Peptides against a protein of PDB entry 6FRK. Designs and how they scored, part 49

Target 1, 411 residues: chain A of PDB entry 6FRK
Amino acid sequence: NEEVLNAMLKEVCTALLEADVNIKLVKQLRENVKSAIDLEEMASGLNKRKMIQHAVFKELVKLVDPGVKAWTPTKGKQNVIMFVGLQGSGKTTTCSKLAYYYQRKGWKTCLICADTFRAGAFDQLKQNATKARIPFYGSYTEMDPVIIASEGVEKFKNENFEIIIVDTSGRHKQEDSLFEEMLQVANAIQPDNIVYVMDASIGQACEAQAKAFKDKVDVASVIVTKLDGHAKGGGALSAVAATKSPIIFIGTGEHIDDFEPFKTQPFISKLLGMGDIEGLIDKVNELKLDDNEALIEKLKHGQFTLRDMYEQFQNIMKMGPFSQILGMIPGFGTDFMSKGNEQESMARLKKLMTIMDSMNDQELDSTDGAKVFSKQPGRIQRVARGSGVSTRDVQELLTQYTKFAQMVKKM

## One batch from the design tools (peptide; aimed at target 1 F332 T334)

Design b2_p18_6_s2 (made by RFdiffusion4, then SolubleMPNN; from b2_p18_6, 10 letters changed)
Fold by OpenDDE base, seed 4:
Structure b2_p18_6_s2 (fold): chain B 411 residues (1-411), chain A 18 residues (1-18)
Amino acid sequence: as target 1 above (411 residues)
Amino acid sequence: ESAEEKLLKKLKKIAELL
């Protein structure tokens, strides 16, 4: 029994090391899992693999919990959020993603570029902010990040902004000058939260980098970026351990919507290759699928309308990029990336919705929408003309709807 | 099936249609 346990723990430890989990954390986890497994319960014929997976899962959840409550912005207050991190960590992109996230939640949000070191930092922030319609501040002439940050924070406080995000300079290396600059900025603006942005792709270097930032600056939150790449996110555990600060968000791609609140259970499930089922459920629940019960009840009765399909497409569009949603569903991650880029999938979805926007209530609310169109082919031509598409595109939509409705009737 | 499993099957079906 102990040999079997040690063999399975060796496989788990190997998988965690391949997931960029720090070797020290993997050793500690191995010890904690060994101490948490009752060998007597393991002798009782329980699925040893399931028991070890549960013990590993439970210990990984503890490693991601710093025991500190995540900072959250206060509604109606001016919340100053300072970003810190190395150059190439995705810090500037993440500032824009966080600003856009809060703006979409109805927060009065703005961005400040206090990165005076990187040529084109302000242009990049301005470009991202303008695309997202986020107010921004920065200078092309002021070289002191303390002045820019102070003036920008004061301006946006006076304008009653609720979320004031300050992007700082990144360096390629841990330079004392960078840490001094960050400390001077932090002292001047007195941020309510300091966010360390970490690139997950740096693997085993995550701990040393996160520690170096925490030792110099009062990091209170972590954001992990580049979780769409080869990085399995094991470096996130190292960041939490080193900073003693919670992960608040993750970056999952290059798009401004490739950003989500950190969820412990889904993240650990994904790290273990168990799929991101809970994150999908949480993300779907956050979309105010208040009608999930009503829709589940309709689905139980085999009822599915074109309107029900339209509402589901709206929900998918609110969830962000379709590749992420599919990557959360076990068995969908590999094959869907082969049929087009994320933008093409969203453009296709938007095209289908535009076709449905040209349908009438009788067509949308019919329990057999395809039969309504088949009985009166002139409806297809009307919808095609109204949406500026071919009659073939409308027929393809109706074919997709029919396939879905047939699958609902079989549920 | 849990409400969650039904939701996943639904999302999976939507994904197959896209």
Scores: peptide ipSAE 0.008, ipTM 0.380, DockQ to the pose 0.025
OpenDDE base, seeds 1, 2, 3, 5: peptide ipSAE 0.006, 0.007, 0.008, 0.008; ipTM 0.378, 0.386, 0.393, 0.387; seed 1 fails the geometry check

Design b2_p18_6_s3 (made by RFdiffusion4, then SolubleMPNN; from b2_p18_6, 11 letters changed)
Fold by OpenDDE base, seed 3:
Structure b2_p18_6_s3 (fold): chain B 411 residues (1-411), chain A 18 residues (1-18)
Amino acid sequence: as target 1 above (411 residues)
Amino acid sequence: ESSEVKLLEKLLKIAELL
């Protein structure tokens, strides 16, 4: 029994290390799991694997829980949120994502660029803010981040902004001057929350970076970025352990919408390769896919039209990046769509939809759409002209539709 | 739940073909 437990714990520890979980945390988890499992209860014929998985899951949940309630903004208050983090952590992008998140929730949100160290930092923030229609402040001439942050915070307080996000300079880990600058900015603007932005892809370095920030600045929240990449998110555990601060959001891509509130249970389920069934259900419910009961019923009967395919493409486009959705399902590794393939896949979907916008109801609603076009080749030419594409592009769409319709018939 | 998960599985299999 102990040998079996040790073998299973070795597999779990290996999987956690492969998920970028810190070696110290993995050792501690192994000891805690061993202490939580009664070997006598495991002898009584209970599924030893399920017990170990449950114990591991419970200990991982504890590692993500700092025991501190996350800060939340107060409605009608002027909430100042200061961002800190290394260069390349995605800090500036994350400021824009958080601003956009709150703006979409009906908060009066603004952005301040207090990064004077990086040439073009203000232009980058301005571009992101302008695209999202978020008010912004910064300077091309002022070099003191304290002055810029103070003036920007004062301006937006006077304009009754509810969410005031301050982006600071991102430097390398070893610069004491960065931490002094961050402290000076924090002292001047008196933020209601300090958010540390961490790149999940740094793996075992997450602990030492997060600790370096927490030792110098009163970090109260963590945002983990680049969880759409090869990083399985184990670095998030290291950030919580080092900062003793909750993860409040995760960055799941490069788009401004690739940003979600952190949920402990789904995150740990994903980390263990169990998938995020709850996040999938939530995402399906957010899409009002309940209106697709008629589609589910058609799909049960092996019926699939070009219109049904169009509606699925719309649903896919609403779900956001495929990599996020696939990465939420058990057994679909994050490797299935590289970031380059995703934008190309979305552009391809939009092209296919544009071709379908030139189809008529008889073509769209036919249970054998490909046969409608094969019987009357003049339809292909009409659709090609209407959508501004080649007849070959229409034939490729019909070939894809035929593959889907064949798959639906096998389901 | 079971119908939504099946729809999602179908959507994903559709996505894999794209």
Scores: peptide ipSAE 0.020, ipTM 0.420, DockQ to the pose 0.026
OpenDDE base, seeds 1, 2, 4, 5: peptide ipSAE 0.015, 0.008, 0.016, 0.013; ipTM 0.398, 0.393, 0.391, 0.395

Design b2_p18_6_s4 (made by RFdiffusion4, then SolubleMPNN; from b2_p18_6, 14 letters changed)
Fold by OpenDDE base, seed 2:
Structure b2_p18_6_s4 (fold): chain B 411 residues (1-411), chain A 18 residues (1-18)
Amino acid sequence: as target 1 above (411 residues)
Amino acid sequence: MDSEVELMLKLEKIKKAL
């Protein structure tokens, strides 16, 4: 029994290390899981795998919880939010995403560019802010970030802004001069919240980076970016452990709407490759798939047509980035969708839809569409010519449809 | 089955067919 436990814990620890979870946290997790698992309960015929997974899940939830309540802005007050983080962390983009999030919630939001170090920082912020219709402040001539931040905060306080976001200079490395500048800005504007922006793709470097920021500035919140990429998000655990600060939001893409409040349970579920069932349900419900009931009824009756498949492809395309959808489905870890594979997968779906657009209603609405084509091979050649594809591409679509329709009939 | 589990099973089947 102990050997089986140790083997399963080794697999889980390996998967967590491959998910960019810090080695010290993985070691601590392993010991905590071992202490939480009663070996006698494992003997009683309970699914040993489920018990270990539950214990691992529970201990990961504790690692993401710093035991500190997240700062929240107060409605009708002037809330100053200072952003800190390395250059390339997505800090400037995240400032715009957060401002847009609060603006859509009916808050009076603004952006301040206190990045004097990077050429074109203010132009970049201005472009993002203008696209989102967010008021902004910055200078092309002032080189002191303290002056810009102070003037911008004062201006927007006097104009009764509720959310005042200050973007600061990033650096490529942890430099003492950067931290001194951040402290000077923080002392001048006295922010209600300091948000550390972390790139999830930096893997094992997340702990050291997050610690260096926390040791120099009073980080109270964390935002994790680039969770749309190959980053499994394990670095987020390291950031929480190092900063002792809650993750408040995550960046899930390049679009201004690719930003969501952090939810612990969905995040840990996704990290373990269990998927985000709740977020998938929420997304499916947000899509107002009123046709879900009709589809659910058809699926219950074992009926599935090429039209039903086409409608599902339309729904998948409406759900946004295919990587986000698949990453929410259990057992599609983030590894299955490289950004390259997403565009290729979406192009493949569009190609399949274009093939179906060349089908007639009799072909689309047949409960045995593949048999309609098998009985009359001339249909394949017609569809292939109509869609500008090979007869092989049409046969591949029909093969995929047949596999799906057989799975539906077995439900 | 909870509607959630049924939806999940459908999506996993879609996923295996893609």
Scores: peptide ipSAE 0.000, ipTM 0.317, DockQ to the pose 0.026
OpenDDE base, seeds 1, 3, 4, 5: peptide ipSAE 0.000, 0.005, 0.000, 0.000; ipTM 0.288, 0.323, 0.283, 0.306; seeds 1, 3 fail the geometry check

Design b2_p18_7 (made by RFdiffusion4)
Pose (drawn by RFdiffusion4):
Structure b2_p18_7 (pose): chain A 374 residues (1-38, 47-273, 303-411), chain P 18 residues (1-18)
Amino acid sequence: NEEVLNAMLKEVCTALLEADVNIKLVKQLRENVKSAIDNKRKMIQHAVFKELVKLVDPGVKAWTPTKGKQNVIMFVGLQGSGKTTTCSKLAYYYQRKGWKTCLICADTFRAGAFDQLKQNATKARIPFYGSYTEMDPVIIASEGVEKFKNENFEIIIVDTSGRHKQEDSLFEEMLQVANAIQPDNIVYVMDASIGQACEAQAKAFKDKVDVASVIVTKLDGHAKGGGALSAVAATKSPIIFIGTGEHIDDFEPFKTQPFISKLLGQFTLRDMYEQFQNIMKMGPFSQILGMIPGFGTDFMSKGNEQESMARLKKLMTIMDSMNDQELDSTDGAKVFSKQPGRIQRVARGSGVSTRDVQELLTQYTKFAQMVKKM
Amino acid sequence: DVVESFEFRIEAIKELME
């Protein structure tokens, strides 16, 4: 049985290694689901599913904008990850939700970058800012957020150039652009086909600049996006959106369950009964209930006080014979009144008859009356 | 008879709470 756990466990470790999941997290997840584990494919895959939900959970809720206030969002990520494409996908998302959204092109390096964000904004009917001539992104971002602030826009999304960590020049310039405009949220956009080099770059981005949200693009293809587990652990940020195509409307919020599945592949007879059950539990205590000075009108009249401390086990064979629908019903007496066929099965395996209940149903009706009167 | 004994118990619980 130790060999059936390991053959089925190394087959999921290969399923995650093929889904570009970091080898560090696969080796760690393997001995996490091995230590926490101490119709067969369900008792195994349910344990694997709960261990994955434990990894995708960063414990941090997403940054959401406030209507009636200026929200500046700054996009960061590697070269070619889809920042300019996801810039228009997000401005189009909020603009359709009713936000005064605008775009700013703070890329002064990439050829045809302002022309790219201009044509994406021209098409989606979204205001845009940038420059063909201005070579300083700190100037384009500052003079754009200033312009759209004096025009009272609520979502101001600043696009930046692609950068990698080994370029300290572009990492300083990213930190200065973030210090000039002071964004409310910084989004780390990552390609879904990224391999093992993802945890190092995503970590260096978190170190130089404060990354609060992560977007995973190019998920409409064959890439399952296992590199996102390494960006969530590195940036400490949850995934808020995913990209699912080249168009502006190929964009939707991140849901954890479908991503992990792809990455993996009035008084009743019942109340009359419980009140009784507590009066029998407090039944050997009936002599304490006759203590009160001046209250002892009677005690154990006609000896019927002894069987009121004996009927509740026989009535419990009826509850033992009941399932969770009759037991958890608001009116435990209405489930059997409509279907007196349930009065025969309760009588079979519990040894009580269907006759005994007629005297009980009368005793029930009287009890149900005096509680609605209570 | 049994109902009168239950009523009596309920009244005795109330008096004890007072």

Design b2_p18_7_s2 (made by RFdiffusion4, then SolubleMPNN; from b2_p18_7, 10 letters changed)
Fold by OpenDDE base, seed 3:
Structure b2_p18_7_s2 (fold): chain B 411 residues (1-411), chain A 18 residues (1-18)
Amino acid sequence: as target 1 above (411 residues)
Amino acid sequence: SLIEDFKRLLEAIKKLAE
């Protein structure tokens, strides 16, 4: 029994190492799991695999729980959030994502660029902020990040902003000068929260990097980026262990909306390849897809209209990238769609929706929309003219609709 | 394919509605 347990634990440890979990954490987890398993209960005919999986799951959940409550902003107050992290960690992009997240939640949000080290930092932040319609502050002439941060924070405090995000300079490596600058900025602006941004793709280096930041600045929150790529997320465990700070958000792509609140259980389930059923349920609920009883009934009966397709395209667009959606479904890996294919797919969906905006209710609500158009080809020409597309583009849409409707009938 | 992804999404939604 002990030999079998040790063999199974070896397989689990190998899988965790392949998921970029730090070797020290894997060793600790192995000992904790071994201690939590009663060998006598395993002998009594219990499903050994399920018992080990449950023990592993519990220990992984414990590894991402620092035992510290995550900081949350207070509504109607001025909350200063300082971002720290290496260059290339996705820090600047994550500042914009967090700002956009809070803005969409009805917070008065702004961005400050206190990165004076990188000449293009302010332009990048300005571009992201402008695209998202987020107010921003920075300087092309001031070289002291402390001055920029202080002036920006004061400005936005006076303008009654609720969320004031400060992006700081990053470096390619841990440098004493970086940490000194970060401390000076932190002392000047007195942030309510310091967020460490970590790239999950650095694997085993996550612990040492996260520790170096925590040892120099009072990191209170962690954001993990690049979890949409080849990074299996094991580095997130290392960040929590090193910083003793909760992960508050994860970055799951390049788009400004590729950003979600961190949830422990779904994350561990995904790390173990179990999928994120809870996160899928939450996204479905956030989209009020359940409120569309009419759609559910139509799907049950294998009915699917052009309007139903339009609504589903809207829902897909609200859910974010297809890779994220698929990565939430059990048994589907995150690698199913390349990032390039996602943007093209989203652009294609938007084009299809624009064509459907030129359709009438009779066309949209027909249970056989393609047949309506086939019987009266003049409808295709009308829709094409109304949407500014070719008749071929409308025919392609109808061909796609027919394929979807056939799939729904088989569901 | 986009169609296969959409089918999977619809299947997932259908299962959540049951």
Scores: peptide ipSAE 0.013, ipTM 0.412, DockQ to the pose 0.122
OpenDDE base, seeds 1, 2, 4, 5: peptide ipSAE 0.012, 0.011, 0.011, 0.015; ipTM 0.396, 0.399, 0.383, 0.392; seed 5 fails the geometry check

Design b2_p18_7_s3 (made by RFdiffusion4, then SolubleMPNN; from b2_p18_7, 10 letters changed)
Fold by OpenDDE base, seed 1:
Structure b2_p18_7_s3 (fold): chain B 411 residues (1-411), chain A 18 residues (1-18)
Amino acid sequence: as target 1 above (411 residues)
Amino acid sequence: SLIENFEYMLKAIKALEE
């Protein structure tokens, strides 16, 4: 039993290392899991794999929880949020995403560009802010970030802004001069929250970078970016471990909407390839897809038509970036988060919908659409010709429909 | 797979009604 446990733990540890989880954290997790598993319960014939998976999940949840409550802005007050992070971490983009998030929640939000080091930093912020209709402040002539930050914060405080986000200079490396500048800005504006922005794609380097920032700046919150790339998110665990600060948001793409509040359990579930059912539920709620009471009632009765499938494809297409939806589904690994796979998946859905657009109401509204086509094969040929596809493509659609309809009947 | 996507979507929709 101990040999089996050690073998399974070795596989899990390998998978976590491949997910960019820091080697020290993986070792600690292995010890914690080994201590949490009762070997006597494993002897009782219970699914050893499921027990180990549950123990691993529980210990990963603990690694992402710093035991500190996340800072939240106070409504009707002036909240100053200072952003810090390396150049290329996605810091400037994340400032705009957070500003847009709060604006959509009905907060009076603004942006300040205190990055005087990077040429075009203010133009980039201005462009993003203008597109999102977010008020902004910065200078083309002032070179002191302390002056810009102080003037901008004072301006927006006087205008009764609730969320005042300050973007600071990034550097290519952790330089003492960068940290001194950050401290001078922080001392001048007295931020209510300091947010460290970390790039997840740097993998094993996440710990060292996060630690270097925490040792110099009073980081209170973490945002993890570039989770849409090859990064499996294991660097997030390293950030929490190093900063002892909660992850408050994650960046899941380049679009301003590719930003979500951090949820521990869904994130760990996704990291383990278990999917994010909770995030999918939240996304369905945001789309008010619950207004389809008639569809839900049909599904409860095990009824599912080709029209119902068509409507579900329309709903999937409305959920936003298909990559985000796919990333919520178990077995669609992080490799499906690539922009190429999103376009291909959307093209596939559109192709299926185009085939269904060539069907008649009798075919679409039948509770056994596949049987309608099987009884009259001439219908397949008509639909194929009408949609410009092969008869095989129509048969593949009907096969998929049959699988869905069988699944609905089992619900 | 498209089937897996649909299964999870259906589960999510059902969970919203509970």
Scores: peptide ipSAE 0.010, ipTM 0.400, DockQ to the pose 0.097
OpenDDE base, seeds 2, 3, 4, 5: peptide ipSAE 0.009, 0.014, 0.008, 0.017; ipTM 0.393, 0.404, 0.371, 0.392; seeds 2, 3, 4, 5 fail the geometry check

Design b2_p18_7_s4 (made by RFdiffusion4, then SolubleMPNN; from b2_p18_7, 10 letters changed)
Fold by OpenDDE base, seed 2:
Structure b2_p18_7_s4 (fold): chain B 411 residues (1-411), chain A 18 residues (1-18)
Amino acid sequence: as target 1 above (411 residues)
Amino acid sequence: DIIKNFEKILEALKKLAE
């Protein structure tokens, strides 16, 4: 029994190391899991594999929970959020993502570029902010980040902004000069929250990097970026352990919408390759898909119209990148769609929707839309002309719809 | 049930996107 346990623990440890979990944390986890199982094996005739999986899951959840409640902004107050992190961590992009997140939630949000070290930092922030319609501040001439940060914070406080995000300079290496600059900025603006942005793709270096920042500045929150890649996010555990600070958000791509609140259970489930069932539920619930109950009811009755398909395409487009949605389903890897395939897939969905926009209510609401078109081929030509596509494109859509409707009838 | 249905929908939509 001990040999079997040790073999399974070795496999789990290997998988965690392959998921970029720090070697020290994996060792500690192994010891904790072994101790937990040795205590539980006395109590229940449970399947040893399930017991080990549960013990591993439980101990990973503990590693992600620093026991500190995440800072949250106060509505109607001026909340200053300072970002810190290395160059290439995705810090600047993450500032824009967080600003956009709060703006979409109805917060009066702004961005300050206090990165004076990187040429074009302000232009990059300005471009991102302008695209998202987020107010911004920065300077082309001021070289002191303390002055820029102070002036920007004062300006936006006077304008009654609720969320004031300050992007700071990054460096390629952990340098004392960077930490001194960050401390000077922090002392000047007195941030309500300091967010450390970490790249998950740095693997085993996550602990040392996160510790170096925490030892110099009062990091209170962590954001983990680049979780769209091959990195299973094990570096996030190292960041929490080193900073003793909660992960508040994750970045899951380069798009401004590739940003979500951190959820412990879904993250650990995904890390273990169990899928993100809870995050899928949360994402479905966030869509306020009251319309999904109607769809589910129609699907239960084996009814599926072109309108129902159109509404589902709208829902998918609202959910964000299809690759991320698929990556939330158990058994679909995060790598399932390359970024190129995702944009192409979204463009394809938009094309299909444009074809359906040229359909009439009789065509859209028919329980057998393909039969409506087959009975009157002139409808295909009308829709093709209306949408600027070939008759073949309309026929392909109808063929796809028919395949889908047949699957629904078999559900 | 909602999850299973959503998985089926997504799988079907994946096939449409292919």
Scores: peptide ipSAE 0.029, ipTM 0.409, DockQ to the pose 0.027
OpenDDE base, seeds 1, 3, 4, 5: peptide ipSAE 0.024, 0.024, 0.018, 0.009; ipTM 0.497, 0.511, 0.468, 0.380; seed 3 fails the geometry check

Design b2_p18_8 (made by RFdiffusion4)
Pose (drawn by RFdiffusion4):
Structure b2_p18_8 (pose): chain A 374 residues (1-38, 47-273, 303-411), chain P 18 residues (1-18)
Amino acid sequence: NEEVLNAMLKEVCTALLEADVNIKLVKQLRENVKSAIDNKRKMIQHAVFKELVKLVDPGVKAWTPTKGKQNVIMFVGLQGSGKTTTCSKLAYYYQRKGWKTCLICADTFRAGAFDQLKQNATKARIPFYGSYTEMDPVIIASEGVEKFKNENFEIIIVDTSGRHKQEDSLFEEMLQVANAIQPDNIVYVMDASIGQACEAQAKAFKDKVDVASVIVTKLDGHAKGGGALSAVAATKSPIIFIGTGEHIDDFEPFKTQPFISKLLGQFTLRDMYEQFQNIMKMGPFSQILGMIPGFGTDFMSKGNEQESMARLKKLMTIMDSMNDQELDSTDGAKVFSKQPGRIQRVARGSGVSTRDVQELLTQYTKFAQMVKKM
Amino acid sequence: SLEEAAKTHQEIMEILNE
């Protein structure tokens, strides 16, 4: 049985290693689902599913904008990850939700970058800012957020150039662009086909600049996007959106369960009964109930007080014979009144007859009356 | 509290005598 756990466990470790999941997290997840584990494919895959939900959970809720206030969003990520494409996908998302959204092109390096964000904004009917001539992105971003602030826009999305960590020149310039416009949220856009080099870059981005949200693009293809577990652990940020194509409407919010599945592949007879059950539990205590001075009108009249401390176990063979629908019903007496066929199976395996209940149903009706009167 | 539990008990015994 120890060999059936390991043959089925190394088959999921290969399923995650093929899904571009970091080898550090696969080796760690393997011995986490081995230590926490101490119709067969369900008792195993359910334990694997709960261990994955433990990893995709960063514990941090997403940054959401406030209507009637200026929200500046700054995009960061590697070269070619889809920042300019996801810039228009997000401005189009909020603009359709009713936000005064606008775009700013703070890329002064990549050829045809302003022309790219201009044509994506021209198409989606979104205001845009940038420059062919201005070579300083700190100037383009500052003079753009200033313009769209004096025009009272609520979503101001600043696009930046692609950068990698070994370029300290572009990492300083990213930190200065973030310090000039002071964004309310910084989004780390990552390609879904990224391999093992993802945790190092995503961590260096978190160190130089404060990353609060992560977007995973190019998920409409074969890439399952296992590199996102390493960006969530590095940036400490949840995934808010995913990209699912080249167009502006190929964009939707991140849901954890479908991504992990792809990455993996009045008084009633019942109340009359419980009040009785507590009066029998407090039944050997009936002599305490006759204590009160001037209140002892009677005690154990006609000896019937002894069988009121004996009927509740026989009535419990009826509850023992009851399932969770009759037991958890608001009116435990209405489930059997409509279907007196349930009065016969309660009588079979519990040894009580269907006759005994008629005297009980009368006793029930009288009890049910004096509680609605209570 | 105890007087109320006593009254409930008496009322249940009246129903059981019937």

